# Ledger of designs, part 64: peptides against a protein of PDB entry 8HF1

Target 1, 320 residues: chain A of PDB entry 8HF1
Amino acid sequence: NVMLYATKPTEVMVSFPHQEQVLTVTRLISAEIEKFYVSLDLMNIGVQPIRRSKSLQCLRDPSKKSFVKQLFNDFLYQMKEYGIYAASIAIISLIVEFDIKRRQAETLSVKLMHRTALTLCEKIRHLLVQKLQDMTYDDDDDNVNTEEVIMNFSTPKVQRFLMSLKVSFADKDPKDICCLVFVERRYTCKCIYGLLLNYIQSTPELRNVLTPQFMVGRNNISPDFESVLERKWQKSAIQQFRDGNANLMICSSVLEEGIDVQACNHVFILDPVKTFNMYVQSKGRARTTEAKFVLFTADKEREKTIQQIYQYRKAHNDIA

## One batch from the design tools (peptide; aimed at target 1 V12 M13)

Design b2_p25_1_s1 (made by RFdiffusion4, then SolubleMPNN; from b2_p25_1, 15 letters changed)
Fold by OpenDDE base, seed 4:
Structure b2_p25_1_s1 (fold): chain B 320 residues (1-320), chain A 25 residues (1-25)
Amino acid sequence: as target 1 above (320 residues)
Amino acid sequence: MESPLEELEELISDEQFEKLLLQQQ
């Protein structure tokens, strides 16, 4: 009976200014998506055959329009919550998805719908990349993947997160790092992963220190080839993290499915802690003697965050 | 000089919560 003295992690909060950076480009992109929704609602895609496959195939939304709107809404959320740089990565995932759906389209009308969505994503990508380039004064270095560009085109939340990583891990031994980053949404894992790859590569103090991976929660729904690839990726990512080949894992809150991730020394909660279960599960991964549990909060929500964490601590101590 | 990390990170303590409750009264 090794009483695993669950060393309580040090719980810290990083505050960030609530700057709604209302950039002209973000307004333009939002307006283009809204115009697209009007056009999408007018599109006659016909009655899609409900393929009743016998397995627990989630109801493929027969409209396919809802899925298109979901992806753009998720993109708009990322652009708002993480900034233009993160949005420039997120839009690539939409491009890939809409190109797959375009190729898989059973009807010309559905093919056209996904093509129109794809064309909009390409336009959005160009607008984002152009805006990232506007700060590169040197015409010769088209590299939008600099530390400066990443920082300047990230939201204050992401800026503080990147600063926290840099200050926490600069020039450390990679073996001494076991870091989890929790995000709310599945798609954010991949977006933040891409951002971190570029940031780490552009930041000398982190380049040989942090090796990120991402894990999306199991989408138990689709037995399709994508789900097999995703399951293989998840298993590989978890194994790399277990083997120490990756020392930073980005996870969505969908870690409900008992992913036995090792004890970590750092747990970052990039998005608001919405549930007691999320608090307990994420905090319960910070198990080393010097483990940190880092929350990010807007300055305006600081008090509310502290109050909520106190209530969660109390509730956790009453169960333990 | 506070470390750059100490400037960035605020400890969530029970004492801070008590102070916040006292400020809201």
Scores: peptide ipSAE 0.353, ipTM 0.788, DockQ to the pose 0.051
OpenDDE base, seeds 1, 2, 3, 5: peptide ipSAE 0.313, 0.352, 0.341, 0.292; ipTM 0.762, 0.789, 0.779, 0.735

Design b2_p25_1_s2 (made by RFdiffusion4, then SolubleMPNN; from b2_p25_1, 13 letters changed)
Fold by OpenDDE base, seed 2:
Structure b2_p25_1_s2 (fold): chain B 320 residues (1-320), chain A 25 residues (1-25)
Amino acid sequence: as target 1 above (320 residues)
Amino acid sequence: MESPLEELEELITDEQYEKLLLQQQ
């Protein structure tokens, strides 16, 4: 019995300065969302008939208003945690969602609510894009998707993440790369995916090296039709990653126990590790002999992160 | 010259934890 000593991945930490870049545009956007919440609370959308359709609907937020607020709160989180560039991508997902909900609205009042939310999203998109354009010195090249614009309008965490990707993977063979990126939130997967597509395309050293995909955990809250399309997309994304047509996968949850993902050589944890289970399950994907497990921490939380990882490492060794 | 990766990545070692415990005393 050759005990395949599963070589424990090398655990590394990347520190970033905690700079809250409070730009005037982010304050303006936050204030516009707060004004919208006051307006939303005053909207009479009527009592939504709780259609007693099948038991699985119990997890749908019965308040269409609460769902609208949740999407904007998730957007505000993404803008804060990942920066203005990431927010410019995240807002497009809200626009798509509110346009779908507007078209599916059974009442004029609900249709108007989603139309008002959509109008706010278009205003936010304009404010974000205008701010990204303010750094393009040349009036003629409206290309907000340069490496410089992406870096300058990303948070220090995202800057260090992009630098880590560039330094780790510049001019490597795509076949030698199997990378997972873990994020906390479902909506962050799409946002970071869009950011990475643009960053990789703008970075010559990565353009033919990294091919990203994303995977969203099963969230039973999505409409049945969206859940079917998302399930098809998830299956396709996983298959692309298995076939080596994608070598970087962004995930919001620990891959459900039934998702056989290949042994990865890199696992990036972009958001803080909050649970022992997340640590064990994400680290357990870094299975190659030279595998790296990369954590991102604010400088102020460095000591706390080291302590937490040590405790998780100890607890994992006591169970294994 | 430290590689640009070595400047960016800090190894999480048991020695770092021990040093941290000694600094908190």
Scores: peptide ipSAE 0.385, ipTM 0.825, DockQ to the pose 0.052
OpenDDE base, seeds 1, 3, 4, 5: peptide ipSAE 0.372, 0.360, 0.365, 0.377; ipTM 0.819, 0.813, 0.820, 0.818

Design b2_p25_1_s3 (made by RFdiffusion4, then SolubleMPNN; from b2_p25_1, 13 letters changed)
Fold by OpenDDE base, seed 2:
Structure b2_p25_1_s3 (fold): chain B 320 residues (1-320), chain A 25 residues (1-25)
Amino acid sequence: as target 1 above (320 residues)
Amino acid sequence: MESPLEELEELITDEQFEKLVLQQL
């Protein structure tokens, strides 16, 4: 019996300083969103017909207002967790969503609500872009997508993640790289994907080395809301990753049982590991002999993170 | 010279956990 010693991946922790980016712009944006919530609560949009989606399960708050608030709360989270540069990308996703909802609005009141949200998103986008431009000393090259701008306007977590990518993959053969990046939220996948595209393009050592894709896990929320386009895009992204046309995949959930993603040599967990299942399933993708499993932790949470990982290792060894 | 990666990355070892538990006692 050749016990295939499933070589346990090397588990690595990258610590980062807990610095809240206390920028005046982030405070202004947060205050504008709170002002908007007060105005939104005062808007009479009428009783919206609850389209009984036949799927019994998750009572998504059928309130069109709650959905608007959810998108802005997710944006505020991304701005806090990933920084202003990531927020400048995240706001574009809100603009697209609110423009779609504005066009699909069945009532003038709902159309106005989404238009007001869209106007706020454009104001936020302008404030973010202007702040990114404040670092470009040369008035002529309005290119906010430099390595320097990306690094300076990213949180310490994202800075350490980008540094880890650069040091791990600089000038390597793209064929030798199979990397997964796990994030907690669906919208974070798109945001970090856009950030990585710009970072890789601005970093010569990575430009021809890393080809990112993203995949949003199937939310167990009704399959009816995934646009046919999103499902096609997910299938295409997975296929590109399988074919080696992409070598870095950003994922927001554990890849459901049956997404045969190849054995990866690197697995990055950008957000805190909150569950044993997330630990086991993400670590279980790092299957090559030299596979690395990389966690990011704030310095203040280092001890707690080590304790939590040790508990998960013990629990995994007791089940195996 | 520690590799720039070794300066960035800390190995999560069982020995580090034991040291951490011993420091909390």
Scores: peptide ipSAE 0.264, ipTM 0.723, DockQ to the pose 0.054
OpenDDE base, seeds 1, 3, 4, 5: peptide ipSAE 0.219, 0.189, 0.260, 0.164; ipTM 0.703, 0.673, 0.734, 0.595

Design b2_p25_1_s4 (made by RFdiffusion4, then SolubleMPNN; from b2_p25_1, 14 letters changed)
Fold by OpenDDE base, seed 1:
Structure b2_p25_1_s4 (fold): chain B 320 residues (1-320), chain A 25 residues (1-25)
Amino acid sequence: as target 1 above (320 residues)
Amino acid sequence: MSSPLESLEELITDEQFEKLLKMME
């Protein structure tokens, strides 16, 4: 029971300026998604057959339109919270998902809906990649994966996160590192994983130091097949992390679902801590006094964050 | 009563981040 041990890791706060990246490209992308929503609402896709095996997903989104909107809303959130570089990775996950849904479509109307969504994602990807290439002389996709491009097209939060990793782990022995990175959303795990792979590869001091993995939660709503693949991936990623073949794990609130992750010497909370349980469970992974528990906060939210953490500390000490 | 601020360490200062950013320019 993680709540029974008052772990006292070193709690660290990293502040970042609230900069809204007011890029023309982000406005254009948002406007294209909004236009797509209007078109999507006008689409007649008919009554979809409720397959009993997919009952939970069909019960949540009988029209399949709300799922499409959810994915684009999650993309817009990631673009806002992590920047256009992270968005260029996040859009690939949407492309993959909509291509799967297009192929699995039982009706022509649903197939066309997912095809239209896919075409929009391809356009968005092109706009993002083109903007990343504005800093490069060469049109090669590999040339956009430099430390400079990653940093310049990331939000101040992500910049400070990457710098915190560099400062914390540059030229260290990989065996001495056990790092967790907590994010709020499931899709953010994949996005930040892809970003970290590119950043680590572009940063000589980290290339042979950090080996990232990610863990995506059990989406109880996912079809049995997706849930099996995700479960296999989770088991493999956790095993690699236990075996020391990976030393950085990106995870969402899924650790609440009883995934036994080892004690770590670094825990980064990339997104705001919204619940006492999230605070206790994530902090409970940093079990030693030498372990670091790192929080990120916008400057404008710093005082509110400090007050919230103080309340959580008090509540934790009253239960311990 | 230690201020709630005194209970949180800074990993890196904003000035240090700005210096690192300028070194990447």
Scores: peptide ipSAE 0.043, ipTM 0.670, DockQ to the pose 0.045
OpenDDE base, seeds 2, 3, 4, 5: peptide ipSAE 0.027, 0.027, 0.025, 0.029; ipTM 0.619, 0.646, 0.613, 0.572

Design b2_p25_2 (made by RFdiffusion4)
Pose (drawn by RFdiffusion4):
Structure b2_p25_2 (pose): chain A 320 residues (1-320), chain P 25 residues (1-25)
Amino acid sequence: as target 1 above (320 residues)
Amino acid sequence: FEEHREIAEELREEAENLFEPIPEP
């Protein structure tokens, strides 16, 4: 009876070769951000509330410097984990966030700090577009070129995930498919969402089948990439997925708990599984029959992750 | 850059066998 309304989806793996080498432009951008941090640390903005540790044992920077560093560090993480083009999208989210803070800002000193951060972010955007541009010698067709650069300017993890996404839904009806993708970090959702938008508008077979939509938790990141203060579109993303308007969801441990959704055909956990409860809930989200469940881990982490999954399965058996 | 191209080619070849079932304990 439970299997009538419940389903044990087939759980599969997608291993990918994990490499450690990085590109030179990554080193250049790291140096540029380090120079910016060193300069900003001494910004000496108007006196701010003292921020100490959780236990007050060690001091902390003012909340605003912490916020700027956090955003920059998130951008660097997105670049380290998901390739150059992931950073190319993520830098736009940083531009939008710094513009919004400029608007919200309430002092000349803080405003100046945010404007200069915006300037550096735009310089970084131009740097990313520059290295993306210095590969058009391969060919002139920007669509297939977008597909090719995405395959080439991305980590093996991103290449492998997008490969599995293409193969799984090559020419199926958009109505027939209902899938979710889970990622860990907040701005990674918006970054990888923009990457999928580009890829959907980069391939002929996937062009009219997949509809990517992303949503995150609190401290709601901006939904657009336009910097126009107000937008005309009003319909929500969750309601879209419930209504079938969107079929590809990009969330980060937000939809895993509580949020009712129709039974989904596929679930892709882009970032490695960490918690037993979250594993159980994410597997349960693939509530439809013949549901497919997908995981991505590094080759080096294969034994560890498989052993951890066995621990989980055995724990499920033990509890039962 | 060449290594990324090689990896993309290998992935294309492995596209038929992307999914591996996890055996039962």

Design b2_p25_2_s1 (made by RFdiffusion4, then SolubleMPNN; from b2_p25_2, 8 letters changed)
Fold by OpenDDE base, seed 2:
Structure b2_p25_2_s1 (fold): chain B 320 residues (1-320), chain A 25 residues (1-25)
Amino acid sequence: as target 1 above (320 residues)
Amino acid sequence: MERRREEAKQLLEEAENLYEPIPEP
């Protein structure tokens, strides 16, 4: 009986001040989205033909209005949780999605709805980029992608996360790094990926050290929602991570049972651990002898986070 | 050279304080 000493990863916490970035621009953007929701509710898009694709009774709102609101609500969440810099990347994903939906629109009314949403996204993008440029004192270098701009326009949580990466990985051999970053929402994976690409390029100590990838967890919702392109991207990203061509993977769900992910030496939980399964499965990826399991918590929620981890440790020991 | 070493040392000292061990109960 080789007791596989499951080397328990070192569990560590990073505390951050709970400071909402109360910028005038974030209030303006929120107010413009709320005005758009009122306008959207008044839009008569007609009864959309229910294409009964036979299988899954996903109550797609036949109006598609709920999906538009969901994308803007996810954007507002990203702006609040990750900051203005992350929001400037997140808005590009909305622009792409609404342009695709505009082109695929079967009716003029649906085309107009997606056009109006797209125009709002373009306005939001301009407001965000202008605010990022206000800190570039040098008129000649409109490069909003500096380490300073990224840090100053990120939330304290994201600032501490970026600091944690710099501290943990500065000037290391990229082959010695196998890092997972868990986030709650699928859209956050792409947003944090874009932020990390720009941060790594702006940070000399990380530029040749970290190669990020992202993977969107399969929503148990119909495989018909995942574009063939998204499925190809996921397969490529997983393969690059397995081959060591990428050493940092951003994930929105616990990698389904059967994604053979290498033994990781770092697992970052950027968002709160909401479920026992997420705790066990994410922690179970930190399998090296020196593996770190890193949690991020607001200072005010520190004690509550510690108590929640104790409950999860107890529950895990009762099953093991 | 010396300033970059001091900045790297400050980053390392800030680093050691960044990770708090989650105490065992």
Scores: peptide ipSAE 0.330, ipTM 0.705, DockQ to the pose 0.305
OpenDDE base, seeds 1, 3, 4, 5: peptide ipSAE 0.326, 0.321, 0.328, 0.324; ipTM 0.704, 0.692, 0.710, 0.701

Design b2_p25_2_s2 (made by RFdiffusion4, then SolubleMPNN; from b2_p25_2, 8 letters changed)
Fold by OpenDDE base, seed 3:
Structure b2_p25_2_s2 (fold): chain B 320 residues (1-320), chain A 25 residues (1-25)
Amino acid sequence: as target 1 above (320 residues)
Amino acid sequence: LEERRREAERLKEEEENLFEEIPEP
């Protein structure tokens, strides 16, 4: 009986310097959002009619103001964690969401609230794009999507992630690559996807090697809130990855949803591993021969990260 | 052929410097 010892993936860590790049533009954007929150708190949107959904759980429709604040807080998080370049992509998702909410608004006061949020997003987008253009010395090349601009306006974490992709995959056969990238937040999937598309297109060694896709986890909120379009897109993205038409998948809570993705040779954890379940599930996708499980850590958190991985390894061996 | 070999060697050195293996305790 040859016990096929399942080859454990090689667990590797990539360290990055903790640089709080406090750019003037990020301070300006944060201050504009804070001013907007003060204005938003003063807005009278009236008593919103509680649509009793037929399901007896009156999930209090989250305050329409609370949802607006959540989206801007998520944007501020992305700008801090991934940088100005990623923020320039993330703000487009807010513009789309607030335009949808503005159109769906049942009251003039709610419509005005979403319009004011949209106008702020357009201002933020302009400030971000202008800052990205300040590095292009050539007045004629409006192309803010160069490798240099992406790298210079990304956080050290994102820079090391992009370097890790280049080192791991430069000039490889795309068929030999099956890569997962895990992020904590669903909005980060779209942002990092847009960043990777531009980076791969600007990097000759990766352009014909990596074909990225993303998957947004199902909102654990009722399947009724998922648009038919989002569900179709998710199914298409998974199918492209299964068929080998995409070889890099960016995902969040996908593994909790029982989505069967194939065994991968690379698993990147871009955000901190917060739970034992996330560790086991994500590591459990790195099942090929010579599979790598890659963690990103700030230099200051390196020791804490190593100790956490040892605890998770011990806990995993005690269950096996 | 020598340039490709030097590039593969540089990428390998960059890989070894970028990726720290987390040893078994």
Scores: peptide ipSAE 0.398, ipTM 0.783, DockQ to the pose 0.273
OpenDDE base, seeds 1, 2, 4, 5: peptide ipSAE 0.397, 0.395, 0.392, 0.394; ipTM 0.794, 0.798, 0.783, 0.791

Design b2_p25_2_s3 (made by RFdiffusion4, then SolubleMPNN; from b2_p25_2, 9 letters changed)
Fold by OpenDDE base, seed 4:
Structure b2_p25_2_s3 (fold): chain B 320 residues (1-320), chain A 25 residues (1-25)
Amino acid sequence: as target 1 above (320 residues)
Amino acid sequence: LEARREEARRLLEEADNLFEEIPEP
């Protein structure tokens, strides 16, 4: 019985300055969303009949207003945490979602609500793209996807993350890379994936090195409401990562469902480690020789992060 | 804009010290 001594990964921290870049555009967007919430609260959309499907009906807000607010709140969070560039990608996901819901609307009032939300998303997209273009002095949409634009319109956390990827993987053999990136929220997986695709494409040292994929964990709410497309995508993404066709996987915390992912040489935790389970599960994927477990922390939270990691190390040693 | 470019340049120059090992207690 060769006890495979699980090589303890090297735990490293990347600090980033806590700059709340309060851009005028982010204030404008926030104010437009707040105005929209006031208008949304005044909308009479009627009570939708709760179709009793037998399975755990998540409380379909009979108004669907709460879900609209959730999507915009998630967007606002993403704009704050990841920056304007990431927000420009995130808003597209909202546009798609609201367009689907507009088409699926059973009533004219609900259709109008989703149309109004969609119109706001398009306005937000325009404001974001315009702000990205302000740097390039060029109206060509392709010019907003440069390394320079991505870096300058990302939060310090995302900047340091992108730099960490460049330093870690520049000109390496793709076969030698098995990287996980953990994010807290499901929507962040898609956004960071889109950001990484553009960044990798704009960064020659990474273009033929990193092949990203994303995996959205199962929605605990109802696996039945996961589109057949989403389930197929998840299975395909995992398989591509297993087959080595993708060497960087972006995952939300929902890896709790025992996704058998290979031993990785790099694990990046882009968002704060909130739970011991997240620490153990994510760190437990960094199992190769010289594996790195990379944490991102604001400078002001550095000491708190270190102390939290010490507590998690201790707790992990007590159960091992 | 220039300040952001200079900040991005500084960030790239700091890349060598980007990773801080979390020591064992």
Scores: peptide ipSAE 0.365, ipTM 0.768, DockQ to the pose 0.694
OpenDDE base, seeds 1, 2, 3, 5: peptide ipSAE 0.364, 0.364, 0.357, 0.360; ipTM 0.752, 0.752, 0.754, 0.761

Design b2_p25_2_s4 (made by RFdiffusion4, then SolubleMPNN; from b2_p25_2, 8 letters changed)
Fold by OpenDDE base, seed 2:
Structure b2_p25_2_s4 (fold): chain B 320 residues (1-320), chain A 25 residues (1-25)
Amino acid sequence: as target 1 above (320 residues)
Amino acid sequence: LEERRKLAEELKKEEENLFEEIPEP
């Protein structure tokens, strides 16, 4: 009996200051979204034909007001949790989604609703980009994608995450890196992916070291609603990560579905670990001898985070 | 320039202490 001592990964914590970036722009954007919600509630989009057969799917009808509000609420969350630089990337995803829905709209009222949402997204994008440009003193360098701009307009959590990547991976062989980054929300995967592409490109020590990919969770909704493009992209991203063509994978709750991801040497948990299953599954991907499992916590929540990890360690040892 | 250099040196010192190992209880 070779007891394969499953080498337990080293569990590491990175603390960050709880600073709310109270920017005037974030307050203005939030106020514009709230005004839009009032306007949206007054819009008569008519009775959408209830296709009788889809009882459970009624909550996430992409043509409904509730779905429009969900997208803006997810955007507001990303702006708060990751900062205005991340928000400038996140808003592009909303623009694309509302443009698709505007084109697919069966009624003039639904088309108008998506057009109004799109107009708001373009206004928000302009406000964000203008604020990013205000720090570029040089009129000639319209490049808002510098390391300095990314760091200054990211939350302390994202700043510490980017620093953690730089410290962990600067000037390393890309073949020696197998990194997972876990986030809570599906839309955060795309946002953090775009941020990482720009950060890696602006950071010489990482340009040829890290190749990021992302993987969005399958909606717990029937596989019939995943676009053929999203399924193809997920398969391609997983394959690139397996083949070593990508060495950093950003994941949401996808691992609950038993996606066969290779053994990793680094696992970053960017968002708080909310469930024991997430802890076990994410930690269980850090399988190399020197594997690191990295958690991010606000300084105020440090003790609570440590106690939660102790509870999860105990519960894991009681099952093993 | 001097404030940027000081900030970069403070950030480098923070980089060295960035990771805290979660002790065994």
Scores: peptide ipSAE 0.366, ipTM 0.744, DockQ to the pose 0.458
OpenDDE base, seeds 1, 3, 4, 5: peptide ipSAE 0.365, 0.365, 0.363, 0.361; ipTM 0.756, 0.740, 0.766, 0.748

Design b2_p25_3 (made by RFdiffusion4)
Pose (drawn by RFdiffusion4):
Structure b2_p25_3 (pose): chain A 320 residues (1-320), chain P 25 residues (1-25)
Amino acid sequence: as target 1 above (320 residues)
Amino acid sequence: EEEEELEEEEEEIEEDEEEFLEEME
């Protein structure tokens, strides 16, 4: 009876070769951000509330410097984990966030700090587009070139995930497919969403089948990439997925709990599984029959992750 | 050549799925 309305989806794995080498432009950007941090640390904005540790044992920077550093560190993480083009999309989210803070800002000193941060972010954007541009010698067809650069300017993890996404839904009806993808970090959702938008408008077979949509939790990141203060589109993403308007969901541990959704055909956990409860809930989200469940881990983490999953399954058996 | 490389990667993915299922059994 439970299997009537419940389903044990087939759980599979997509291993990918994990490498440690990085590109030189990554070193250059790291040096540029380090120079910016060193300069900003001494910004000496108008006196701010003292921010100490949770236990007050060690001091902390003012909340605004902490916010700027946090955003830049997030951008660096997105670049380290998902390739150059992931950073190319994420830098636009940083530009939008710094422009919103400039609008919200309430002092000349803080405003100046945010404007200079915007300037550096735009310089980084031009740097990213520059390396992305210095590969068009391969060919001139920007669509297939977009597909090729995405396959080449991405980590093996990103290449392998997008490969599995292409192969799983090559030419199926958009109506027939209902899938979710889970990622860990906040701005990673918007970054990878924009990457999928480019790839959907980069391949002929997937062009009219997949509809990517992303939503995150609180501290709602901006939904657009336009910097126009107001937008005309009003319909929400969760209501779209419930209404079938969107079929590809990009969320980060938000939809895993509570949020009712129709039974989904596929679930892709892009970032490695961490918590037993979240594993159970994410698997349960693939509530449809013949549901497919996908995981991505590094080759080096294969034994550890498999052993952890055995621990989980045995724990499920033990509890039962 | 690019198409053949993609096909090989697709086969590797299929094999990983089969191996994972066998290990889970």

